# Designs tried in a protein design run: peptides against a protein of PDB entry 8YVU. Part 14

Target 1, 39 residues: chain A of PDB entry 8YVU
Amino acid sequence: PQLCYILDAILFLYGIVLTLLYCRLKIQVRKAAITSYEK
Target 2, 160 residues: chain B of PDB entry 8YVU
Amino acid sequence: TWLTVLKKEQEFLGVTQILTAMICLCFGTVVCSVLDISHIEGDIFSSFKAGYPFWGAIFFSISGMLSIISERRNATYLVRGSLGANTASSIAGGTGITILIINLKKSLAYIHIHSCQKFFETKCFMASFSTEIVVMMLFLTILGLGSAVSLTICGAGEEL

## One batch from the design tools (peptide; aimed at target 1 L11, target 2 C26)

Design b1_p12_1_s3 (made by RFdiffusion4, then SolubleMPNN; from b1_p12_1, 10 letters changed)
Fold by OpenDDE base, seed 1:
Structure b1_p12_1_s3 (fold): chain B 39 residues (1-39), chain C 160 residues (1-160), chain D 39 residues (1-39), chain A 12 residues (1-12)
Amino acid sequence: as target 1 above (39 residues)
Amino acid sequence: as target 2 above (160 residues)
Amino acid sequence: as target 1 above (39 residues)
Amino acid sequence: LSLRILLLELIS
């Protein structure tokens, strides 16, 4: 049971990090789209 | 730039907040249906006795709905209302986290004091079950608070 | 303990989905970069 | 429905 809670914490942290990275990547895609539109 | 990103994700954050609220409400309802919390001795279910899953879910739902409506209609009066609701939801979430942490500490202390070697002991089982539910509720509350804070920052940025 | 494992499963699934979405988005960024380079 | 649309827009 203790290992399960540790796993939950790790997976939760991983989910948060992935969400942040996904948001950053989405911003990059949008910036690229804007740059292509201005050209 | 960061505020612009948050504004674009405002609807998503609002939906996430509503979803989190609904999950919390469902968990609260299930716990209340399965366990007679009022008759449970001790402070193991203090968060449930305080009614946090219910009022917390309501606050998050209202905040999320207002955020979605504010984004869709893009009206100035709705922005202020959404900001107020998100702020209130953030405060509620913070309070909820505090209550859940206290409950978790009490549950862990109970388990430690009784040296629950036998999992099948009713009291130890209930304490463990309570701890698990509280941890789940804590995670959901953290997610809800994160959403509410993000929406609050977005709304504050629009007011500036 | 059972609830912990259920949460682990949900978080794990969420992590996989986010990873797939991140990969797709990364591929889109690469395609956009290639297209901008060819222009 | 709005959630589904949002998810689809997020994926696309």
Scores: peptide ipSAE 0.487, ipTM 0.795, DockQ to the pose 0.033
OpenDDE base, seeds 2, 3, 4, 5: peptide ipSAE 0.478, 0.469, 0.480, 0.486; ipTM 0.790, 0.781, 0.793, 0.797

Design b1_p12_1_s4 (made by RFdiffusion4, then SolubleMPNN; from b1_p12_1, 10 letters changed)
Fold by OpenDDE base, seed 2:
Structure b1_p12_1_s4 (fold): chain B 39 residues (1-39), chain C 160 residues (1-160), chain D 39 residues (1-39), chain A 12 residues (1-12)
Amino acid sequence: as target 1 above (39 residues)
Amino acid sequence: as target 2 above (160 residues)
Amino acid sequence: as target 1 above (39 residues)
Amino acid sequence: DELLLLLLQLIS
């Protein structure tokens, strides 16, 4: 049971990190699209 | 800048793969050190008896390291080597998942047959612990497989 | 304890979905970069 | 330590 909670914590942290990376990537895509439109 | 981002992503996948491999190796080592698997009755630790945590971790570690080295040196021969290693790691991961699923089924069946209502019984505790470890290893193996497949696809795309 | 395992499954599935979405977004970024380079 | 630094560089 304690191991399950540890796994939950790791998976939760991993999910947060992935979400942040996804958001950053999405912002980069938007910036690239804007730059391509200005050219 | 975009090429740099792509390279960073490959490094991230490689690092994730190595980390997953190291965690699996650590779990395997801890289980082997704490529990004498050879004296445990039944097939509760069949995946450990097969040595999956060890050889699987080695394959994933080598694949991750080769991927990182290939990305840093940008040599064609290293890229091919990384692709080969990632493919081998993907196959190993798939085999590992199969072994772990079989082990999980056996462990769950054991718990069900012995009607483990009292977790303080040594046999039931061992079976429960094995089940938890196998589930964790299964999740890690799936993550490792995903990273290896992703690296393989990225590498194949660079060669075309 | 049962709730913990259910949470693990949900978090794991979420992680897989996010990884797939991240990969798709990465491919889109690559396509956008190639298109901008050809112009 | 190098792996941790790589992870930190990747996150930054």
Scores: peptide ipSAE 0.507, ipTM 0.818, DockQ to the pose 0.041
OpenDDE base, seeds 1, 3, 4, 5: peptide ipSAE 0.503, 0.488, 0.344, 0.499; ipTM 0.808, 0.796, 0.806, 0.808; seed 4 fails the geometry check

Design b1_p12_2 (made by RFdiffusion4; failed a check: a stray cysteine)
Pose (drawn by RFdiffusion4):
Structure b1_p12_2 (pose): chain A 39 residues (1-39), chain B 160 residues (1-160), chain C 29 residues (1-29), chain P 12 residues (1-12)
Amino acid sequence: as target 1 above (39 residues)
Amino acid sequence: as target 2 above (160 residues)
Amino acid sequence: CYILDAILFLYGIVLTLLYCRLKIQVRKA
Amino acid sequence: CYILDAILFLYL
């Protein structure tokens, strides 16, 4: 009954999860590009 | 096979360490700049008053930088420094967890007994704001500490 | 406030959709 | 509320 930031609290978790998943994907793709471009 | 997986997956832990160090500065500067932290009737601030946002800001940052540079450049003396910075960050997080827990204990002791019936917007909006902020910081610090301990136990993997 | 939260509430849907598309594309690669 | 949304917006 006192909404706004209570609903906005889970959005910060959503942001953290996405900002970490993108970093993990970028590092993984960079490693895959390095391993595939060597030969 | 846990050691190999932890070794090959290393610099993301540094990414999340530096993200914790970067996001700690914003909260710490905003909270310590918007209003004085020594004239609170409920003395709500028991973590920002102890320097915790500025105690592990350029502390997690150096551990994350060392961990990131470790796989980028395999320096002779950087490997030794990375383990020390990881274990010092583990101790700093261990302390931060308990100080943040006693901050939650005091904030709940303030809001619990006759200070404000039901939710906020009666007399102590700052109390609920500080409680929510400290809870978010505690969760983010748990996330950072888990990765710091995982990198500390992955880095040695050998005698000395 | 509430509407401001709603405007950034769907940004996550599109961001996760593009993230899944990138994942499937990289899997194909 | 606004400060938290601003920090979240900057964070993203």

Design b1_p12_2_s1 (made by RFdiffusion4, then SolubleMPNN; from b1_p12_2, 9 letters changed)
Fold by OpenDDE base, seed 1:
Structure b1_p12_2_s1 (fold): chain B 39 residues (1-39), chain C 160 residues (1-160), chain D 39 residues (1-39), chain A 12 residues (1-12)
Amino acid sequence: as target 1 above (39 residues)
Amino acid sequence: as target 2 above (160 residues)
Amino acid sequence: as target 1 above (39 residues)
Amino acid sequence: DLLLLSLLLSLL
C-alpha cells in the first residue's frame, strides 16, 4: 500500500508537469498561428 | 507524417527505453535482495522467478542503446541492427506483459482465497507486495513496449 | 489499497495521453515555425 | 525533447 501511494505521487507530479508543459506549448502554437494570420 | 515525428523523437524514445529498463532492473534487484523468492510458496512472484526484470531490462537497455547509436551515427548497418533489437524488445515486452498479467491474476487469486483481510500476515503481505510490484512492472513494461514499437516503426520507415 | 491501484492506472493512462498530445503539439509548433519562415 | 526527456527521467 505504501508503494502504491508513492507511485501515485510520482504519477500525479508527472501529470501536473506534463499539463503545464502542454499548456505552455499550446500557448506557443496559438501565438504562432496568430502571427501567421497577421502577415 | 507520423514517421517523421517518431524519427525526431527516436533518441528520446531510446533514452526512455533505457531508463525503463534500468528501473525494471533496479526493482528486480531490490526484490531479489530483500526477498528470497525461491522460498516463497506459490506463484505470486512468477514473473520474478522467470527472471523477467533482469532479461527484460537487458533487452530494453540494448534496444534503447542501439536505437540511440543508430540515430547518432546514421549508418545503414546500425539502423538494421536497431530495428532488429527494437523488434526483439517489442516481443520481449509483449511476453513480459503476458507474464505479469498471469502473475497479477495469481496474486489476486491468492489474496481472495486466503481472505487476506489481515495484511499483517506474512503471506498476505507478500501477496500484496507482489501485486504492487507487478503492477508497477506492468506499467514500466507497457512504457518500454510503447517505446520499442515506436522505434521499430521508425526504423522500418527508414528502410522503405 | 484497491483505490490506489485504480488511481495508478488512471494517472498512468493520463500520462500516456498527455505525452502523445504533447508530441503532436510540438510538431504543430515546428510546422507553424517553418511556414512562418517560408513567408 | 529535452524537457520531455527530463520529465520521463523524473518519472523513472
Scores: peptide ipSAE 0.558, ipTM 0.820, DockQ to the pose 0.076
OpenDDE base, seeds 2, 3, 4, 5: peptide ipSAE 0.550, 0.535, 0.555, 0.555; ipTM 0.815, 0.804, 0.814, 0.816; seed 4 fails the geometry check

Design b1_p12_2_s2 (made by RFdiffusion4, then SolubleMPNN; from b1_p12_2, 9 letters changed)
Fold by OpenDDE base, seed 5:
Structure b1_p12_2_s2 (fold): chain B 39 residues (1-39), chain C 160 residues (1-160), chain D 39 residues (1-39), chain A 12 residues (1-12)
Amino acid sequence: as target 1 above (39 residues)
Amino acid sequence: as target 2 above (160 residues)
Amino acid sequence: as target 1 above (39 residues)
Amino acid sequence: NLLLLQLLLKLL
């Protein structure tokens, strides 16, 4: 049971990190799209 | 194309494969150091008795290293070697998954038969611990297989 | 314990999906960057 | 990805 909770914590952390990276990347795409539209 | 994307992620997939291999090796080593698997009655640790964490980790590590080297040097002979290694690692991963599933079934059956309501019984604790480790190893093996298959597809796409 | 394993499966699936989405988004960023460089 | 790769390679 303790190992399962540790795995959950790792997977949860991984999910959070990926979500943050995804959000940052999405913001970059949006900024790039806006800059391309202004040119 | 999807192939171009996978090619750009080849190094990442290789590193992921190596990391997966290292984690599998660590788990194998810890289990072997803490538990005398030879003295444990039953096939609860059948995957460990088969040495899967060790040979599987070696195959994944070699495949990952070859993939990284192939990407960095961009040499045709290394690409072919990496493809071969990734294919071998994919087969090894598939075999490992099969072994782990069998072990998991045996462990679950053991827990069911012994009506492990008393978690404090040494046998039930060992079976539960084995199940947890096997599940973790299964997840890691699936990740390793996914990386190896992805690398194999990339390598095959470069030869076409 | 069963809930922990279910959570592991969900988090694992989420991690895979996020990885795929991240890869797709990264491709889009790269395509946008290439298109911006050709202009 | 490159930074993550470098971090992972450094960890290995």
Scores: peptide ipSAE 0.495, ipTM 0.804, DockQ to the pose 0.056
OpenDDE base, seeds 1, 2, 3, 4: peptide ipSAE 0.492, 0.485, 0.484, 0.493; ipTM 0.796, 0.800, 0.790, 0.802; seeds 2, 3, 4 fail the geometry check

Design b1_p12_2_s3 (made by RFdiffusion4, then SolubleMPNN; from b1_p12_2, 9 letters changed)
Fold by OpenDDE base, seed 5:
Structure b1_p12_2_s3 (fold): chain B 39 residues (1-39), chain C 160 residues (1-160), chain D 39 residues (1-39), chain A 12 residues (1-12)
Amino acid sequence: as target 1 above (39 residues)
Amino acid sequence: as target 2 above (160 residues)
Amino acid sequence: as target 1 above (39 residues)
Amino acid sequence: NLLLLSFLLKLL
């Protein structure tokens, strides 16, 4: 049971980090698309 | 194309496969060193008794190494060898998942039968620990299988 | 304990999906960068 | 790629 909760915590943290990185990458794609449209 | 993407990720998939193999080997070694599985009554550790963490880890390691070597050398014969190894690793992973699911079912059934309300009973603790380890091994095996299948698809796409 | 295993499965699936989406997005960023370099 | 590697390392 303790290992399960540890795994949950790790997976949760991973999910948060991935979500943040995905959001940052999505913002970069949007910025790149806008810059390409202004050229 | 999706194939071009998979080709660019081939080295990464190989590394993930090797890492998965190393983790499986570590878990297998830890369980075998801490627990005398031969003296444990019941089939709670059936996946370990079958030696899956060891042979599965070997297959995944070989597949991952061959994939990395094939990508780096870009030789047609290595691509074919990597495809074969990845296919074998995919089959091994599928078999491993099946064994782990069976073990998980047996472990869960054991917990249910013994009404493990008292976690402090050695048998219930061992069954719970086994279940946790089997679940972790199952996740790792699914990841390994996913990498091996992805590498197989990538290799098959290069031969076409 | 059962909820922990269910949560692990959900978080694991979420991690896989996010990884796939991240890979797709990273490819889009790379394609956008290449297209911006050719202009 | 690094993220998936970090995930695999966290599963260890």
Scores: peptide ipSAE 0.543, ipTM 0.811, DockQ to the pose 0.095
OpenDDE base, seeds 1, 2, 3, 4: peptide ipSAE 0.530, 0.530, 0.506, 0.533; ipTM 0.803, 0.808, 0.795, 0.816; seeds 1, 2, 4 fail the geometry check

Design b1_p12_2_s4 (made by RFdiffusion4, then SolubleMPNN; from b1_p12_2, 9 letters changed)
Fold by OpenDDE base, seed 2:
Structure b1_p12_2_s4 (fold): chain B 39 residues (1-39), chain C 160 residues (1-160), chain D 39 residues (1-39), chain A 12 residues (1-12)
Amino acid sequence: as target 1 above (39 residues)
Amino acid sequence: as target 2 above (160 residues)
Amino acid sequence: as target 1 above (39 residues)
Amino acid sequence: NLLLLELLLKLL
């Protein structure tokens, strides 16, 4: 049971980090799309 | 730029809030169906007896629905009506999260009071199960808080 | 302990879905960068 | 985003 809670904490942290990275990448894609349309 | 991104993700955040609410409701109903909370001795499930997962989930659901409706109305109705709906959604979400955090703190306090030395006793098993439920609810609450804060920032940015 | 394993399964699935979405988004950013360099 | 929203709406 203790190992399970440690795994939960690691997976939760991983989920938060991936969500932040996904948001940053999505912003970059949108900026690139706007720049391509102005050209 | 960040505000523009949040505006475009408002519907997604609203749907996430509704989904979180539905998960909380499902979890609450499962706990109530599997455990005869009325027959459990002690206040370990006092937060559940108070209907925490149910009314907390209702607040998140209302907040998410208001966010989605507000974003859909931005295209068709007056900007002022949309701003009002977004503000109402942000307030509802913030209030719901605050209530959830208070209830989680209360539940954690009760679980800590029922800390057991022997894991195999029925009371200790129930205390451990309650602790696991509270941890799951805490994770769901953190996700709900993230969505509500994002919606609040989006709504505040539209008012500026 | 059983609830912990259920939470692990949900978080694991969430992590996989986010990883796939991140990979797709990263490919889109790379394609956009190549297209911008050719113009 | 629209696909994810549609998927989430289908799950709800």
Scores: peptide ipSAE 0.509, ipTM 0.808, DockQ to the pose 0.054
OpenDDE base, seeds 1, 3, 4, 5: peptide ipSAE 0.508, 0.498, 0.504, 0.508; ipTM 0.802, 0.793, 0.816, 0.806; seed 3 fails the geometry check

Design b1_p12_3 (made by RFdiffusion4; failed a check: a stray cysteine)
Pose (drawn by RFdiffusion4):
Structure b1_p12_3 (pose): chain A 39 residues (1-39), chain B 160 residues (1-160), chain C 29 residues (1-29), chain P 12 residues (1-12)
Amino acid sequence: as target 1 above (39 residues)
Amino acid sequence: as target 2 above (160 residues)
Amino acid sequence: CYILDAILFLYGIVLTLLYCRLKIQVRKA
Amino acid sequence: PQLCYILDAILF
């Protein structure tokens, strides 16, 4: 009954999860590009 | 086979360490700049008053930088420094967890007994704001500390 | 406030859809 | 209310 930031609290978790998943994907793709471009 | 998986997956732990160090400064500066932290009737601030946002800000940052540079550049003396910085950050996080827990204990002791019936917006909006902020910081610090301890245990993997 | 939260509430949907598309594309690669 | 806006800015 006192909404706004209670619903806005889980959005910070959503932002953290996405900002970490993108970093993990970028590092993984950079490693895959390095391993595939050597030969 | 745990050691190999932890070794090959290393610099993301540094990414999340530096994300924690970067996001700790914004909260610490805003909370310590918007209003004085020594004239609170409920003395709600028991973590920002102790320097915790500025106690592990350029502390987690250096561990994250060392862990990122370790795979980028395999320096002779950088491997030794990375383990020390990881274990010092583990200790700093261990202290930060218990100071943040006693901050939650005091904030709940303030809001619990006759200070404000039901939710906020009666007399102490700042008490609920500080409680929510500290809970978010505690969760983010747990996330950071788990990666810091994982990197500490992964980095040795050998005698000395 | 509430509507401001709603404007940034669907940004996550599109961001996760493009993230899944990138994942499927990289899996094909 | 001012802190509510500051909270939205921090969370942004």

Design b1_p12_3_s1 (made by RFdiffusion4, then SolubleMPNN; from b1_p12_3, 10 letters changed)
Fold by OpenDDE base, seed 2:
Structure b1_p12_3_s1 (fold): chain B 39 residues (1-39), chain C 160 residues (1-160), chain D 39 residues (1-39), chain A 12 residues (1-12)
Amino acid sequence: as target 1 above (39 residues)
Amino acid sequence: as target 2 above (160 residues)
Amino acid sequence: as target 1 above (39 residues)
Amino acid sequence: LELYELLLKLIS
């Protein structure tokens, strides 16, 4: 059970990091789309 | 620029691969330190005795490091050769992960066999613990494989 | 302990899904960049 | 250490 909790913590952290990266990438895509529309 | 962003993403994937490898190594060392594998009856930890988790983690770590180094070089020159090196590193990492998965499958099979022999509480506890460790390693391996595949796709896309 | 394993499975699945979505988004960004360069 | 720095740069 203790190992399970450690794994949960690692997976949770990984999920948070991926979410942040996804958000950043999504923002970049939006910026690119806006720039393309203004041209 | 877009190219710099892509390079950063590749570097991140490489770092995640290295991190996964390090975690696998840490778990391997902890298991070896906490459990007297030599005193464990049966072949439950035969894969650990063979050192497969360690070797697999080392190969994965090397592949990740090579990928990161190659990406750093690409940041300066964007040479086609560097891209090829990144792709090769990703392939090597994927191969290492595949080997690790095979080893984990073998370990899981042994654990399953031992789990069926619920004759002693101690053996059952050890089997459960081993199963938990193998599952954790499997999850880490799958995460590493995902990272390696992502890097490979990124490299292939740049070559096309 | 059983709940912990269930949580691990959910988090793992979430991580895989996020990774796939991230890859798809990255491909979309690349396609957009190529289209912008050809203009 | 270099890997940690890289991670920090990626997160920032």
Scores: peptide ipSAE 0.494, ipTM 0.819, DockQ to the pose 0.038
OpenDDE base, seeds 1, 3, 4, 5: peptide ipSAE 0.471, 0.448, 0.460, 0.480; ipTM 0.801, 0.787, 0.798, 0.816

Design b1_p12_3_s2 (made by RFdiffusion4, then SolubleMPNN; from b1_p12_3, 9 letters changed)
Fold by OpenDDE base, seed 4:
Structure b1_p12_3_s2 (fold): chain B 39 residues (1-39), chain C 160 residues (1-160), chain D 39 residues (1-39), chain A 12 residues (1-12)
Amino acid sequence: as target 1 above (39 residues)
Amino acid sequence: as target 2 above (160 residues)
Amino acid sequence: as target 1 above (39 residues)
Amino acid sequence: LELLKLLLDLLS
């Protein structure tokens, strides 16, 4: 049971990191789209 | 730039592989230090007996390191080397997953056969502990395999 | 303890899904970049 | 140290 909680913590942290990276990538995509539209 | 984003992603995947490898090594070391697997009866620790936590971690670590180095130096020969390493790590990961699944099945079967309703029994405790570790390692291996495959695809794309 | 295992499974699945989505987004970004260079 | 720097760069 203790190991389970540790795993949960690791997975949760990983999920947060991935979410942040995804958000950053999404923002970059939006910026690229705006730049392409202005050209 | 898009190239920068791609590089960051490759680096991230490489770091993830290295981290996964390190965690696997740590778990393997801890298990080996706390429990003498050689004296444990049964196939509960078959994955450990196969040495997966060690060789698998090594492969993932090498793959991750090569990927990072390849990305940083931006040399064609390094890209090929990284691709090869990532392919090898992917194969190792797949093999590891298979071994872990087999181990998990054996552990569960052991628990079922011995009717391990009491957690505090030595054999049942060991089986349960093994199962937990195997599950954790399985998750880590899947993550490592995913990263290795992703890096392989990226490397292949760069060669084309 | 059983709930912990369920949580682990959910978090793991979430991580996989996020990884796939991130990969797809990356591919889309690449395609957009290529298209912008051809114009 | 390089790995740590890489991690920090990814997090920043």
Scores: peptide ipSAE 0.488, ipTM 0.816, DockQ to the pose 0.037
OpenDDE base, seeds 1, 2, 3, 5: peptide ipSAE 0.469, 0.477, 0.463, 0.466; ipTM 0.803, 0.814, 0.794, 0.800

Design b1_p12_3_s3 (made by RFdiffusion4, then SolubleMPNN; from b1_p12_3, 9 letters changed)
Fold by OpenDDE base, seed 5:
Structure b1_p12_3_s3 (fold): chain B 39 residues (1-39), chain C 160 residues (1-160), chain D 39 residues (1-39), chain A 12 residues (1-12)
Amino acid sequence: as target 1 above (39 residues)
Amino acid sequence: as target 2 above (160 residues)
Amino acid sequence: as target 1 above (39 residues)
Amino acid sequence: DELLKLLLELLL
């Protein structure tokens, strides 16, 4: 049971980090699309 | 800039906030339907007795909806309204986290005092169940607060 | 304890989905960067 | 339905 709670904490932290990275990457894709449209 | 990044993610944050609110409402409704909290001895369900899953979810839902509407219509008055709603939701989320932490401490103390080695005791089962639900609600509240704070920062940046 | 394992399963699934989306998005950024370099 | 569409639009 204790191992499960530790795993939850790790997975939760991982989910937050991935969400932030996904947001950053989505912005990069949008910027790249805008740059491609201006050319 | 970080503000530009957050502005582009306003819709995402709003949807996340609404989703978090809906999950909180579902958990609150399920717990209230399955368990008569009024008949449970102790403060194990103090967060539920305070009605946090309901009013907190309403605040988060309203904040998320206003944020989405504000982003879609790009009207200055809606941006200001969304900022106000997100600020209120951030305060509500902070209060909710505090209540949930207090409830979690009480539940953990209860488990420790009753030496719940035997999971078969109804009281120990209820305390463990409440602890698990409170932890889930705490995670959801942290996510909701994070979204509300992010939206508040975005709205404040647009007013400057 | 069982609820913890359910939460772990949900968080794990969420992590996998986000990882796949992140990988797809990263590939899109790379393709956009290559297209921008060829112009 | 609109919320689901918004979520899908966000995910896709």
Scores: peptide ipSAE 0.497, ipTM 0.808, DockQ to the pose 0.037
OpenDDE base, seeds 1, 2, 3, 4: peptide ipSAE 0.497, 0.487, 0.476, 0.480; ipTM 0.809, 0.806, 0.801, 0.808

Design b1_p12_3_s4 (made by RFdiffusion4, then SolubleMPNN; from b1_p12_3, 9 letters changed)
Fold by OpenDDE base, seed 5:
Structure b1_p12_3_s4 (fold): chain B 39 residues (1-39), chain C 160 residues (1-160), chain D 39 residues (1-39), chain A 12 residues (1-12)
Amino acid sequence: as target 1 above (39 residues)
Amino acid sequence: as target 2 above (160 residues)
Amino acid sequence: as target 1 above (39 residues)
Amino acid sequence: DQLLLLYLELLL
């Protein structure tokens, strides 16, 4: 059970990091789309 | 820019493989140091007896290192070497997953047969511990395999 | 203990889905960058 | 340590 909680913590952290990266990438896509629309 | 982004991804995948391998080795070493697996009744540690944490980790580590080196030096021979290593790592990962699944099934069957209501019993505790470790290794192996396969696909695409 | 394993499975699935979405988004960013460069 | 730093650099 303790190892399971450790794994949960690792997976949770991984999920948070991926979410942040995804958000950053999504913002970049939006910026690129806006720049393409202004041209 | 596209090539530089791909290089960054390959490096990340390589690092992920190495990290996964190191964690697997650490778990394997800890389990082998704390527990005398050879004297444990049953096949609950069959993956450890097969030496998977060791050879699997080696394959993933080599694959990751070769991928990183291949990206940095951009030499044709290194690309081929990385592709070969990643392919080998992918095969090793697949084999490892199979072994771990078999081990997990045996461990779960053992827990079910012995009606492990009391965790203080040594056999039930060992079976539960084995299950936990096997699950962790399975997750790590899947991550490593995903990285290796991704690198293999990228490498194969560059040779075409 | 059973809840912990369920959580592990959910977090693992979440990680896989996020990875796939991240890859798709990255491909979109690349396509947008190429389209912007051809203009 | 260098691997962790590389991982952090790749993440940032």
Scores: peptide ipSAE 0.532, ipTM 0.810, DockQ to the pose 0.041
OpenDDE base, seeds 1, 2, 3, 4: peptide ipSAE 0.514, 0.521, 0.520, 0.515; ipTM 0.801, 0.806, 0.805, 0.806

